# Peptides against a protein of PDB entry 4QMF, part 145

Target 1, 175 residues: chain A of PDB entry 4QMF
Amino acid sequence: ESSFMTLFPKYRESYLKTIWNDVTRALDKHNIACVLDLVEGSMTVKTTRKTYDPAIILKARDLIKLLARSVPFPQAVKILQDDMACDVIKIGNFVTNKERFVKRRQRLVGPNGNTLKALELLTKCYILVQGNTVSAMGPFKGLKEVRRVVEDCMKNIHPIYHIKELMIKRELAKR

## One batch from the design tools (peptide; made by RFdiffusion4, then SolubleMPNN)

Design b2_p27_2_s1 (from b2_p27_2, 14 letters changed)
Fold by OpenDDE base, seed 4:
Structure b2_p27_2_s1 (fold): chain B 175 residues (1-175), chain A 27 residues (1-27)
Amino acid sequence: as target 1 above (175 residues)
Amino acid sequence: SPEEKLEEEERKRKEEAKKLLEEQKKK
């Protein structure tokens, strides 16, 4: 496929408008075309005849996906780097009860965001909890760990348990 | 909650976009 499209929520429209020139410039370096459709509320990325690396279109796809999920541009654009991967984890389907969902999602963040910060440090990932998704960026190994912790949290396994486990593993790897 | 409102707005936007796409395909 030479093109990918993602929808974005209305509340992101103003922000996306403000950064779209920066998106265009970043993708132009890789000869990827992009379109912001405000009527549909979509972002599209496309290969061009000048696109040399076929893998870059997949990174462009990931870029617009991250932007749609409230990842700020300065962070999201890092996905275009070869050593950077991402994951958008859907969390909205694990719990039917809205209050329970909100409580479990809040556990991922923790008091003053400390739980999330600890997880980011241990996995070497950027993590953003927003709405029905958790967006993560980092090395593949770290992303795998993030997904496990996030999904388990939504399954009522407290993130602190995994954080403690990751801390122990890290300490053992340094002896 | 404010977050719940944003989620509902996101849902509505996606539904509207799907309808628009379907209408465009019929033309």
Scores: peptide ipSAE 0.020, ipTM 0.481, DockQ to the pose 0.031
Fold by OpenDDE base, seed 5:
Structure b2_p27_2_s1 (fold): chain B 175 residues (1-175), chain A 27 residues (1-27)
Amino acid sequence: as target 1 above (175 residues)
Amino acid sequence: SPEEKLEEEERKRKEEAKKLLEEQKKK
């Protein structure tokens, strides 16, 4: 038997309550049990006697982790697909100054979200910037690039530098 | 900030939950 638990912030409680039946249904297809504890503020996933694929419990773990970090259910549930991976990047510990943190986080999003949209297209990833984390979903190679750009942004390397490099690499690969 | 306090509380709860999970695995 394998089990995993994640905690969620209070502001996610109402949303998680509304979608929990959908979570249960999605995991039941894989014979994974799940529990929402509103007193503790936790989500738990666990294998059952009927669980066939031992690797699916790790995907279930990732599902509840994504939900805890504000990824909406219709997107988060895609983690159960074989070709989908995810990463939750902690960005709150790179900068001690709050104003500097906010400015660097805003650079990652860019005007009208254009910087983030460009990064999503180039890496073939879904990316959500929320609070002190960045959640990403997509192919492993794309996720590696996202992490590099996000961490470098928090280290005061502007995302536009990496975006230009990724664009050049893409054009060269077409030749 | 409210976000920093939330992260500290989340960290503390995760540590307690991890200990509880380890104890359950030993039983």
Scores: peptide ipSAE 0.018, ipTM 0.484, DockQ to the pose 0.049
Fold by OpenDDE base, seed 1:
Structure b2_p27_2_s1 (fold): chain B 175 residues (1-175), chain A 27 residues (1-27)
Amino acid sequence: as target 1 above (175 residues)
Amino acid sequence: SPEEKLEEEERKRKEEAKKLLEEQKKK
């Protein structure tokens, strides 16, 4: 039997406690067991003797990882679908200066989140910027594009450049 | 439901993004 565990920050505890029954129900459909440990601050998923598809445990692993990074349950649970993939991009290690980090992260989001919304549309991904990570869900091709834009942003390449490029590529593909 | 709220928020985000993209194409 396989198991995976992830830690979550204290500020997520209340939310995770409230939705854990829904997590349990969703995973029960696949005969995956789960445990929320409020003392340790961890989530665990594991296969059971009744697990039919062993590959589903990897999706369950991704589910708890997304939840730990503040992705809402109604979105995170979509990872259990066959055609859905995810990526958690660490952005905190690109810049040592905190102020510079915050500025570059803000460029990724843009005014009123408009830059991020445009990126979501162009890549067909859900994207959440939280703390030192960016969580993304969607098709593999879209996720690859998201990672490129996110990492380049932290390397001081403005996201608008990539957005313009993606727009042009989209228009050319329609011709 | 939480799911419906999320879907509505996502719809709004997509609509705003579409508007932004159209504006950018005009520039």
Scores: peptide ipSAE 0.006, ipTM 0.415, DockQ to the pose 0.015
Fold by OpenDDE base, seed 3:
Structure b2_p27_2_s1 (fold): chain B 175 residues (1-175), chain A 27 residues (1-27)
Amino acid sequence: as target 1 above (175 residues)
Amino acid sequence: SPEEKLEEEERKRKEEAKKLLEEQKKK
């Protein structure tokens, strides 16, 4: 039997408690057991004797990882689909200066979230910027593009540059 | 800041979990 555990921050506890029955129901369909430990602040997923797909435990691991990073359940649960992949990009270590970090992180979002929305549309990904991580869900090709844009942004390359590049590539592919 | 306090609490939880895992391996 395989098991995976992830810790979650205290501010996430209330939300996780409210949706845990939905998590349990979603994982039960795949015969994956799950445990929410409010004392430790952890989520655990485990295979059972009835688990038929060995790969589903890895998706369950990704589910709890996404939930720990503030991805809402209706979006996070999509990771259990075969065609869906995810990436949790750590952005907190690129810049030591807090003000510079906040400024660069805000560039990913942009005015009224327009930069992030454009990136989501161009990569066909869901993207959530939260704290010291960026969580992304979508096709592998799109995730690779998201990681590049996010990391480059933290290295002071403005996301608009990549968005323009992606737009040009899309137009060329239609021709 | 409230965010810094949350990060410190998360760090403490990770350190406690790591100590517990190390103690279980020595047994």
Scores: peptide ipSAE 0.016, ipTM 0.443, DockQ to the pose 0.033

Design b2_p27_2_s2 (from b2_p27_2, 7 letters changed)
Fold by OpenDDE base, seed 5:
Structure b2_p27_2_s2 (fold): chain B 175 residues (1-175), chain A 27 residues (1-27)
Amino acid sequence: as target 1 above (175 residues)
Amino acid sequence: SPEEELEEEEKKREELAKELREKKEKE
């Protein structure tokens, strides 16, 4: 039997407790067992003897990883769909200076979230910037683009440059 | 900052989880 565990921050505890029955029901459809440990602050997913598709455990692993990084359940549960992939990008280690980190992270979001919304639209991904991570869900090609933009942003390459490039590529594909 | 508080909270949670796992392995 395959098992995966992820830790979650304390501030997610109340939310995870509230939605855990929904998590259980969603995973039960695939015969995946799950456990929420509030003392340890962990989520666990496990295959059972009735699990038909062994690959679904990897999606269950991704589900709990997304939930731990503040992705809401109605969005995170979409990872169980065959055509949906995800990525959790660690951004906290690119810059040691806190002020520089905050400034670069803010560039990724942009004024009123417009930069992030543009990136979501162009890549066909859901993107959540939270703390020291960026969580993304969508097609593999889109996820690759998101990771590039996010990492480059933390390396002081402004996201607008990539957004302009993606816009041009999109316009050319519509001709 | 709220972000520093979150990072500290995450670190504390990881440390606690490590301690709990080590205790379970010794029992």
Scores: peptide ipSAE 0.023, ipTM 0.596, DockQ to the pose 0.032; fails the geometry check
Fold by OpenDDE base, seed 2:
Structure b2_p27_2_s2 (fold): chain B 175 residues (1-175), chain A 27 residues (1-27)
Amino acid sequence: as target 1 above (175 residues)
Amino acid sequence: SPEEELEEEEKKREELAKELREKKEKE
């Protein structure tokens, strides 16, 4: 039997408690057990004797990881689909200066979230910027592009540069 | 900032979890 655990921040407790029955129901379809520990602030997923696909536990692991990083349940639960992948990109360690960090993170989001929305559309990914992480969900190719843009942004390469490049590539692929 | 407070809280929880694991290993 395989099990995975993730910790979640206190500010997520109320939300996780609210949606946990839905998490349980979603995982029950795959015979994966789950536990929410409010004292420790942890989520656990486990295989059972009835788990048919051993690989589903990895998706369950990803589910709780996404939930811990503020991804809403209706979006996070899509990770259980075979064609859906995810990535949680740590961005907090690229820059030591807090002000510089905030500025670079804001560039990723852009005015009114327009930069992020453009990146989502071009990569066919869902992207959530939260705290010191960027969570992304989508096709593997798209996730690779998202990671590149996000990391480069934290390295002081403006996302607009990559967005323009992705737009050009998309236009060329349609020809 | 509110975001820093959240990060500090996450760090404190990770530290607490580590301490709890270390205590269990010593028992």
Scores: peptide ipSAE 0.020, ipTM 0.512, DockQ to the pose 0.032; fails the geometry check
Fold by OpenDDE base, seed 1:
Structure b2_p27_2_s2 (fold): chain B 175 residues (1-175), chain A 27 residues (1-27)
Amino acid sequence: as target 1 above (175 residues)
Amino acid sequence: SPEEELEEEEKKREELAKELREKKEKE
């Protein structure tokens, strides 16, 4: 039997407690067992003898990973769908200066979140910027584009450049 | 890193759990 565990921040504890019954119900449909350990601050998913598709455990792993990074359950649970993939992009290691990090992260979000919203629409992804990570959900092609834009942003390439490029590509594809 | 942050929080949780158990044992 296969199992995966992820740790979660203390500030997520209250939320995870409130939604854990929903997590259990969603995973029960696939005969995946799950455990919330509040003392350790961990979530665990496990295959059972009744698990029909062994590959679903990898999606369950991704589910708890997304939840640990503050993705809301109604969005995170979509990872269990066959056509849905995810990526958790580490952004905290590109810049040593905290102020510079915050500034570059803010560029990714943009005024009123408009830059991030544009990126979501162009890539057909859900994107959440939280702490030292960016969580994304969507098609593999879109996720690849998101990762490029996010990492380049942390490397001081402004997201607007990529947004313009993606817009042009989209217009050309419609012709 | 996110992993380092999680590890630090795990350690803090373990320490708090230990302290709580020790307090209960002394009562």
Scores: peptide ipSAE 0.034, ipTM 0.608, DockQ to the pose 0.021
Fold by OpenDDE base, seed 4:
Structure b2_p27_2_s2 (fold): chain B 175 residues (1-175), chain A 27 residues (1-27)
Amino acid sequence: as target 1 above (175 residues)
Amino acid sequence: SPEEELEEEEKKREELAKELREKKEKE
């Protein structure tokens, strides 16, 4: 039997409590057991003797990881689909200066979230910027693009540059 | 590159998946 655990920040506790029955039901379909520990502030997933494919535990691991990073359950649960991948990009270590970090993180979002929305559309990914991480869900190709844009943004390459490039590539692909 | 890092992470995931399957087969 295999087990994975993730810690979650205190501010997620109330939400996780609210949706945990839904998490349980979703994982039960795969015979994956799960535990929400409110004392420790952890989520655990584990295979059971009835788990058909042991590798599904990795998707369950991803699910709880996404939930810990503030991804809403209706979106996060899609990770259990075979064609869905995810990435949790750590962005907090690229810049030591907090103000610079905040500014670069804000560039990912853009005015009214338009930059992020454009990136989501172009990569066919869901993207959530939260705290020191960016969570993304989608096709593997799209995730590669997201990671590149996100990390480059933290390295002071403006996302607009990549968005423009992606737009051009998309337009060329339609020809 | 960020792309290479993601590919490495995916490879690690595939390796882990393989190990998990092999473990089950041995049980």
Scores: peptide ipSAE 0.223, ipTM 0.757, DockQ to the pose 0.917

Design b2_p27_2_s3 (from b2_p27_2, 11 letters changed)
Fold by OpenDDE base, seed 1:
Structure b2_p27_2_s3 (fold): chain B 175 residues (1-175), chain A 27 residues (1-27)
Amino acid sequence: as target 1 above (175 residues)
Amino acid sequence: SPEEELEEEEKKREKEAKELLEKKKKE
């Protein structure tokens, strides 16, 4: 039997409690057991004797990881699909200065979220900037591009540079 | 700020999770 656990911040407790029945139902379809521990502040997923696909436990692990990082359930549950991958990019370690960190994180989002929206469209990914992480869901190729842009942003390379590059590549591919 | 508190809490939880995983590997 394989099991994975993820801790979540206290501010997510109320939300996770409200959607946990839906999580249970989604995982039951794959014969994966799950537990929400409100005292510890953890989510656990486990294989059962009836688990048919041994690889599904890894997707279940990713599901609880995404939920812990504030990804809404209707989006996070898509990770159980075969064609969907995810990445949780840690951004908190690139800059020691808090103000500089906040400024660079804000550049990734952009005015009215337009920078982030453009990146989502170009990479065909869902992207959520939350706290010290960026959560992304989508195809592997798109995820690789997202990680590059996000990390470079934290290294003081403005996202607009990569967005322009991606736009040019897209235009060339349509030709 | 509330945002700062949330960020600190997230860092704490991540650290705790890593420590727990390391303990399980040694076990």
Scores: peptide ipSAE 0.021, ipTM 0.472, DockQ to the pose 0.040
Fold by OpenDDE base, seed 5:
Structure b2_p27_2_s3 (fold): chain B 175 residues (1-175), chain A 27 residues (1-27)
Amino acid sequence: as target 1 above (175 residues)
Amino acid sequence: SPEEELEEEEKKREKEAKELLEKKKKE
């Protein structure tokens, strides 16, 4: 039997409690057991004797990881689909200065979220910027591009540079 | 800002988690 556990921040407790029955139902379809521990502040997923696909436990692991990083359940549960992958990018360690960190994170989002929206469209990914992490869901190729843009942004390379490159590549592919 | 509050809460929870893991290793 395989099991995975993730911790979640206190501010997620109320939300996770509200949606946990839905999590249980979604995982039951795959014969994966799950436990929410409010005292420890953890989520656990486990294979059962009835688990048919051994790889599904890895997707369940990713599900609880996404939920811990503020991804809404209706979006996070899509990770259980075969064609969906995810990445949780840690951004808090690139810059020691808090003001510089906030400025670079804001560049990733852009005015009214337009930069982030453009990146989502070009990579065919869902992207959530929250605290010290960026959570992304989508095809592997798209996720690789997202990670590059996010990390480069934290290294003081403006996202607009990569967005322009992605736009050009998209136009060339239509031709 | 709400974002700063969230970051502080995340740091606090990470610290608590590390302390809990260290206690479990000593037990």
Scores: peptide ipSAE 0.021, ipTM 0.475, DockQ to the pose 0.031
Fold by OpenDDE base, seed 2:
Structure b2_p27_2_s3 (fold): chain B 175 residues (1-175), chain A 27 residues (1-27)
Amino acid sequence: as target 1 above (175 residues)
Amino acid sequence: SPEEELEEEEKKREKEAKELLEKKKKE
């Protein structure tokens, strides 16, 4: 039997408590057990004797990881689909200066979220910027592109540069 | 920001939990 645990921040507790029955129901379909510990501030997923697909526990692990990083349940639960992958990119370690960090993170989002929306469309990914992490869900190829853009943004390469490049590549692929 | 402080506290707790697990394994 395999198990995975993820800690979550206190501000996430109320939401997780609200949706936990839905999490349980979604995982029950795959015979994965789950536990929400409000004292420790943790989520746990476990295989059972009835778990048919051993690989589903890894997806369950990813589910609780996404939930811990503020991804809404209706989006996060899509990770249980076979064709869906995810990535949680740590961005807090690229810049030591807080003001510089905030500015670079804001560049990733852009005015009214337009930069992020453009990146989502071009990579066919869902992307959530929250705190010191960027959570992404989508195809592996798209996730690779998202990670590159996000990390480069924290390294002071403006996302618009990559967006333009991706747009050109997309246009060329349609010819 | 308050969110950043909470994330730092979470990282501290995660580190402490990992250290505790390692101690229990040596035990």
Scores: peptide ipSAE 0.023, ipTM 0.454, DockQ to the pose 0.038
Fold by OpenDDE base, seed 3:
Structure b2_p27_2_s3 (fold): chain B 175 residues (1-175), chain A 27 residues (1-27)
Amino acid sequence: as target 1 above (175 residues)
Amino acid sequence: SPEEELEEEEKKREKEAKELLEKKKKE
């Protein structure tokens, strides 16, 4: 039997409590057991004797990881689909100065979220910027592009540069 | 911040796991 655990921050506790029945139901379809520990602040997923797909436990692991990083359940649960992958990009270690970190993180989002929305459309990914991480869900090719843009942004390369490049590539592919 | 505390705990767990793996290899 395989088991995976992830910790979650205290501010997520209330939300996780409200959606945990839905998590349980979604995982039950795959015969994966799950536990929410409010004392420890952890989520656990486990295979059972009835688990028929050994790979689904890895997706369950990804599910609880996404939930811990503030991805809403209706989006996070899509990770259980075969064609869906995810990436949790740690951004907190690129810059030591807090103000610089906040500024660069804000560049990923942009005015009214327009930069992030453009990146989502171009990569066909869902992207959530929260705290010290960026969570992304989508095709592997798109995820690779997202990681590059996110990491480069934290290295002071403005996302607009990459967005322009992606737009040009898309236009060239349609010709 | 709660997020920083979580990251520190994850780092501690990763370190403990690595140390445990190294002990098992020497056995």
Scores: peptide ipSAE 0.022, ipTM 0.410, DockQ to the pose 0.045

Design b2_p27_2_s4 (from b2_p27_2, 10 letters changed)
Fold by OpenDDE base, seed 1:
Structure b2_p27_2_s4 (fold): chain B 175 residues (1-175), chain A 27 residues (1-27)
Amino acid sequence: as target 1 above (175 residues)
Amino acid sequence: SPEEELEEEEKKRKEEAEKLRKEQEEK
């Protein structure tokens, strides 16, 4: 039997407790067992004897990872679909200076979130910037583009450069 | 900052979980 566990921060406890019945119901459709441990602050997913596709446990692992990183359940549960992938990009290690980190992360979001929204539309991904991570969900091609833009942003390449490039590529492809 | 508070909470939760695991292995 395969099992995966993830820890979550204390501030997520109330939310996770509220949605856990929905998590259980979603995973039950695939015969995946799950446990929320409020004492340890962990989520666990496990295969059962009735699990038909062993590969679904990897998607269940991704589900709890996304939930731990503040992705809302209605979005996170889409990871169980065959065509959906995710990526959790660690951004905290690119810059040692906190002020520089905050400034670069803010460039990724942009004024009123417009830069992030443009990136989501161009890559066909969902993107959540939270703390020291960026969580993304979508097609593999889109996720590859998101990771490049996010990492380059933390390396002091402004996202607007990549957004313009992606816009041009999209217009050329319609043609 | 709210972000520092989140990082500190994540760190505390990981440290508490690790402590609990060590205590369970010693029993």
Scores: peptide ipSAE 0.050, ipTM 0.597, DockQ to the pose 0.030; fails the geometry check
Fold by OpenDDE base, seed 2:
Structure b2_p27_2_s4 (fold): chain B 175 residues (1-175), chain A 27 residues (1-27)
Amino acid sequence: as target 1 above (175 residues)
Amino acid sequence: SPEEELEEEEKKRKEEAEKLRKEQEEK
Protein backbone atom coordinates (compact mmCIF):
# COMPACT_ATOMS: atom_id res chain seq x y z
CA GLU B 1 0.00 0.00 0.00
CA SER B 2 1.19 3.48 -0.94
CA SER B 3 0.49 6.80 0.73
CA PHE B 4 1.31 10.45 0.19
CA MET B 5 0.93 13.45 2.46
CA THR B 6 1.07 17.18 1.88
CA LEU B 7 0.96 20.10 4.27
CA PHE B 8 -1.25 23.09 3.67
CA PRO B 9 -1.17 26.68 4.94
CA LYS B 10 -3.46 27.67 7.78
CA TYR B 11 -5.43 30.03 5.55
CA ARG B 12 -6.57 27.02 3.47
CA GLU B 13 -8.01 25.12 6.43
CA SER B 14 -11.55 26.47 6.27
CA TYR B 15 -11.85 25.86 2.55
CA LEU B 16 -10.37 22.36 2.70
CA LYS B 17 -12.70 21.43 5.52
CA THR B 18 -15.63 22.64 3.44
CA ILE B 19 -14.77 20.58 0.35
CA TRP B 20 -13.31 17.49 2.02
CA ASN B 21 -16.45 15.40 1.63
CA ASP B 22 -16.28 16.10 -2.10
CA VAL B 23 -12.63 15.05 -2.12
CA THR B 24 -13.55 11.85 -0.32
CA ARG B 25 -16.31 11.03 -2.80
CA ALA B 26 -14.07 11.70 -5.78
CA LEU B 27 -11.33 9.45 -4.43
CA ASP B 28 -13.77 6.75 -3.32
CA LYS B 29 -14.56 6.13 -6.98
CA HIS B 30 -10.98 4.92 -7.28
CA ASN B 31 -10.91 3.22 -3.87
CA ILE B 32 -8.37 5.72 -2.60
CA ALA B 33 -8.65 6.60 1.06
CA CYS B 34 -7.99 10.12 2.27
CA VAL B 35 -7.52 11.90 5.57
CA LEU B 36 -7.67 15.57 6.48
CA ASP B 37 -5.70 16.36 9.62
CA LEU B 38 -6.61 19.81 10.85
CA VAL B 39 -4.22 19.64 13.78
CA GLU B 40 -1.16 18.91 11.68
CA GLY B 41 -2.55 20.79 8.71
CA SER B 42 -2.07 17.87 6.34
CA MET B 43 -3.89 15.91 3.68
CA THR B 44 -3.12 12.23 3.15
CA VAL B 45 -4.10 9.85 0.36
CA LYS B 46 -3.67 6.07 0.51
CA THR B 47 -4.24 3.06 -1.68
CA THR B 48 -6.53 0.35 -0.37
CA ARG B 49 -6.90 -3.35 -1.07
CA LYS B 50 -9.66 -2.40 -3.49
CA THR B 51 -7.58 0.07 -5.50
CA TYR B 52 -7.70 -1.27 -9.03
CA ASP B 53 -4.99 0.87 -10.61
CA PRO B 54 -2.11 1.46 -8.22
CA ALA B 55 -0.94 4.40 -10.33
CA ILE B 56 -4.05 6.40 -9.43
CA ILE B 57 -2.36 7.19 -6.12
CA LEU B 58 -0.02 9.51 -8.02
CA LYS B 59 -2.99 11.45 -9.33
CA ALA B 60 -4.40 11.56 -5.82
CA ARG B 61 -1.06 12.92 -4.65
CA ASP B 62 -1.27 15.60 -7.30
CA LEU B 63 -4.83 16.42 -6.24
CA ILE B 64 -3.88 17.20 -2.66
CA LYS B 65 -0.81 19.09 -3.84
CA LEU B 66 -2.97 21.30 -6.06
CA LEU B 67 -5.49 21.87 -3.27
CA ALA B 68 -2.70 22.89 -0.91
CA ARG B 69 -1.62 25.50 -3.47
CA SER B 70 -5.05 27.16 -3.57
CA VAL B 71 -6.42 25.46 -6.68
CA PRO B 72 -10.19 25.21 -6.22
CA PHE B 73 -11.65 21.72 -5.94
CA PRO B 74 -13.77 21.79 -9.12
CA GLN B 75 -10.61 22.42 -11.09
CA ALA B 76 -8.19 20.33 -9.04
CA VAL B 77 -10.37 17.20 -9.19
CA LYS B 78 -9.92 17.13 -12.96
CA ILE B 79 -6.42 15.80 -12.30
CA LEU B 80 -8.01 12.38 -11.74
CA GLN B 81 -8.84 12.25 -15.44
CA ASP B 82 -6.46 10.12 -17.49
CA ASP B 83 -5.68 12.82 -20.03
CA MET B 84 -5.03 15.54 -17.46
CA ALA B 85 -1.59 16.38 -16.11
CA CYS B 86 -0.37 19.07 -13.75
CA ASP B 87 2.74 20.98 -12.83
CA VAL B 88 3.58 23.05 -9.77
CA ILE B 89 6.33 25.46 -10.70
CA LYS B 90 8.35 27.02 -7.91
CA ILE B 91 9.09 30.64 -8.77
CA GLY B 92 10.31 32.03 -5.46
CA ASN B 93 13.96 31.09 -5.92
CA PHE B 94 14.65 32.81 -9.25
CA VAL B 95 14.99 36.29 -7.79
CA THR B 96 16.37 37.31 -4.42
CA ASN B 97 15.07 40.86 -4.56
CA LYS B 98 11.49 40.97 -3.33
CA GLU B 99 10.46 43.95 -5.40
CA ARG B 100 11.91 42.39 -8.54
CA PHE B 101 10.12 39.13 -7.74
CA VAL B 102 6.78 40.87 -7.34
CA LYS B 103 7.26 42.81 -10.57
CA ARG B 104 8.12 39.68 -12.56
CA ARG B 105 5.24 37.72 -11.03
CA GLN B 106 2.90 40.57 -11.92
CA ARG B 107 4.13 40.46 -15.53
CA LEU B 108 3.01 36.85 -15.68
CA VAL B 109 -0.50 37.85 -14.66
CA GLY B 110 -0.57 41.09 -16.62
CA PRO B 111 -3.13 43.87 -16.55
CA ASN B 112 -6.50 42.49 -15.50
CA GLY B 113 -5.07 38.99 -15.81
CA ASN B 114 -4.98 39.30 -19.59
CA THR B 115 -1.47 37.92 -20.00
CA LEU B 116 -2.30 34.85 -17.95
CA LYS B 117 -5.58 34.35 -19.77
CA ALA B 118 -3.83 34.52 -23.12
CA LEU B 119 -1.29 31.96 -21.97
CA GLU B 120 -4.06 29.67 -20.71
CA LEU B 121 -5.85 29.83 -24.04
CA LEU B 122 -2.74 29.24 -26.10
CA THR B 123 -1.55 26.29 -24.02
CA LYS B 124 -5.02 24.88 -23.26
CA CYS B 125 -4.04 24.91 -19.60
CA TYR B 126 -5.49 26.17 -16.39
CA ILE B 127 -2.93 28.37 -14.64
CA LEU B 128 -2.96 29.74 -11.11
CA VAL B 129 -0.30 32.12 -9.86
CA GLN B 130 -0.21 31.98 -6.07
CA GLY B 131 2.58 33.06 -3.78
CA ASN B 132 5.81 31.31 -4.66
CA THR B 133 4.26 28.82 -7.07
CA VAL B 134 2.46 28.61 -10.36
CA SER B 135 0.08 25.67 -10.61
CA ALA B 136 -0.87 24.49 -14.08
CA MET B 137 -3.22 21.78 -15.33
CA GLY B 138 -3.66 20.53 -18.88
CA PRO B 139 -2.08 18.50 -21.66
CA PHE B 140 1.59 17.66 -21.29
CA LYS B 141 2.60 19.72 -24.32
CA GLY B 142 0.79 22.73 -22.94
CA LEU B 143 2.35 22.29 -19.52
CA LYS B 144 5.80 22.27 -21.07
CA GLU B 145 5.11 25.62 -22.70
CA VAL B 146 3.68 27.04 -19.47
CA ARG B 147 6.77 26.06 -17.52
CA ARG B 148 9.00 27.66 -20.13
CA VAL B 149 7.07 30.92 -20.10
CA VAL B 150 6.87 31.03 -16.31
CA GLU B 151 10.54 30.31 -15.73
CA ASP B 152 11.62 32.71 -18.46
CA CYS B 153 9.41 35.38 -16.94
CA MET B 154 11.23 34.97 -13.65
CA LYS B 155 14.48 35.20 -15.65
CA ASN B 156 13.33 38.59 -17.00
CA ILE B 157 11.98 37.43 -20.37
CA HIS B 158 8.62 39.11 -20.72
CA PRO B 159 5.68 36.69 -21.24
CA ILE B 160 4.36 38.79 -24.12
CA TYR B 161 7.29 37.61 -26.20
CA HIS B 162 6.34 33.97 -25.73
CA ILE B 163 2.66 34.70 -26.24
CA LYS B 164 3.45 36.20 -29.61
CA GLU B 165 5.52 33.15 -30.52
CA LEU B 166 2.75 30.79 -29.43
CA MET B 167 0.24 32.72 -31.50
CA ILE B 168 2.43 32.42 -34.57
CA LYS B 169 2.94 28.71 -33.98
CA ARG B 170 -0.80 28.22 -33.67
CA GLU B 171 -1.44 30.02 -36.92
CA LEU B 172 1.15 27.92 -38.70
CA ALA B 173 -0.31 24.70 -37.31
CA LYS B 174 -3.72 25.52 -38.78
CA ARG B 175 -2.23 25.43 -42.27
CA SER A 1 4.46 40.53 0.84
CA PRO A 2 1.86 37.91 0.02
CA GLU A 3 4.69 35.59 -0.87
CA GLU A 4 6.48 36.07 2.42
CA GLU A 5 3.23 35.58 4.27
CA LEU A 6 2.66 32.30 2.45
CA GLU A 7 6.19 31.15 3.21
CA GLU A 8 5.80 32.08 6.84
CA GLU A 9 2.53 30.17 7.07
CA GLU A 10 4.03 27.13 5.37
CA LYS A 11 6.99 27.32 7.73
CA LYS A 12 4.67 27.54 10.70
CA ARG A 13 2.74 24.48 9.52
CA LYS A 14 5.96 22.56 9.03
CA GLU A 15 7.10 23.48 12.51
CA GLU A 16 3.76 22.47 13.97
CA ALA A 17 3.87 19.14 12.14
CA GLU A 18 7.40 18.52 13.33
CA LYS A 19 6.39 19.31 16.89
CA LEU A 20 3.49 16.88 16.63
CA ARG A 21 5.76 14.13 15.32
CA LYS A 22 8.23 14.67 18.13
CA GLU A 23 5.46 14.50 20.67
CA GLN A 24 4.29 11.22 19.18
CA GLU A 25 7.80 9.78 19.27
CA GLU A 26 8.13 10.67 22.93
CA LYS A 27 4.99 8.65 23.78
Scores: peptide ipSAE 0.024, ipTM 0.564, DockQ to the pose 0.032; fails the geometry check
Fold by OpenDDE base, seed 3:
Structure b2_p27_2_s4 (fold): chain B 175 residues (1-175), chain A 27 residues (1-27)
Amino acid sequence: as target 1 above (175 residues)
Amino acid sequence: SPEEELEEEEKKRKEEAEKLRKEQEEK
């Protein structure tokens, strides 16, 4: 029997409480048990005797991880699909200066979220910037590209450069 | 800063959870 736990911040408690029945129903289809502990502020997923796919518990682990990082349930639950992968990219450790961190993180989002939206479209990923992490969901190839762009952004390589490169690459691939 | 508040809140939650877990293990 396998079990995984993820802690969540207090500000997520109300939301997680409201969607937990939906989480339970989604995981029940796979015979995965789950527990929301509001006192500890944790989510737990567990295999049961009826769980025969060992891979699904890892996806359940990823689900609660995504939920803890503010990914909405309707998006996060897609991780249970076979063709969907995720990545949680830690960005808080690239820059020690807080102001510089905030500035670089803002570059990733861009004006009105346009930079992030462009990156999502080009990589076929969902991307959420929250606090010290960037959560991404999509195909493995796209996730690899997202991680590169995100990390490079924190290393002071502007995302627009990569977006332009990805656009060119995409156009060339269509020929 | 709203971001700082969120980070501190997350920290406090983790610390509290760790404390509770230790207390539960000791019971």
Scores: peptide ipSAE 0.043, ipTM 0.594, DockQ to the pose 0.031; fails the geometry check
Fold by OpenDDE base, seed 5:
Structure b2_p27_2_s4 (fold): chain B 175 residues (1-175), chain A 27 residues (1-27)
Amino acid sequence: as target 1 above (175 residues)
Amino acid sequence: SPEEELEEEEKKRKEEAEKLRKEQEEK
């Protein structure tokens, strides 16, 4: 038997209660049990005697992790697909100064979200910037590039330089 | 600005968390 638990922030409680029947139904297809504990503020996933693929529990773990970090259920549930990977990048520990942190996090989004949209298109990833984390979903190669750009941004390397590099690489690959 | 929007979102989330805690204590 394998089990994984993830804590969620209090502001997610109402939303998680609303979608939990949908979570249960999605995991039942794979014979994975799940529990929402409102007292502790946790989500748990467990294998059962009927679980056929032992690797699916790792995807279930990733599902609850994404939900805890404010990814909407219709997007987060895609992690159960074989071709989908995810990454949760911690950004809150790169900078001690709160004002500097907020400014660097803003650069990831850019004016009208254009920087983030460009990065999503170039990497073929979904990207969500929330609080002290960036959640990403997509192909492994794309996720690697997202992590690089996000971490470098928090290290004071502006995302526009990486976006330009990715655009050049894409153009060269079409030749 | 995107910075102000992110700060407002974080403030809203903290307020939502506090409301949910109070609601649970009242039940």
Scores: peptide ipSAE 0.026, ipTM 0.502, DockQ to the pose 0.021; fails the geometry check

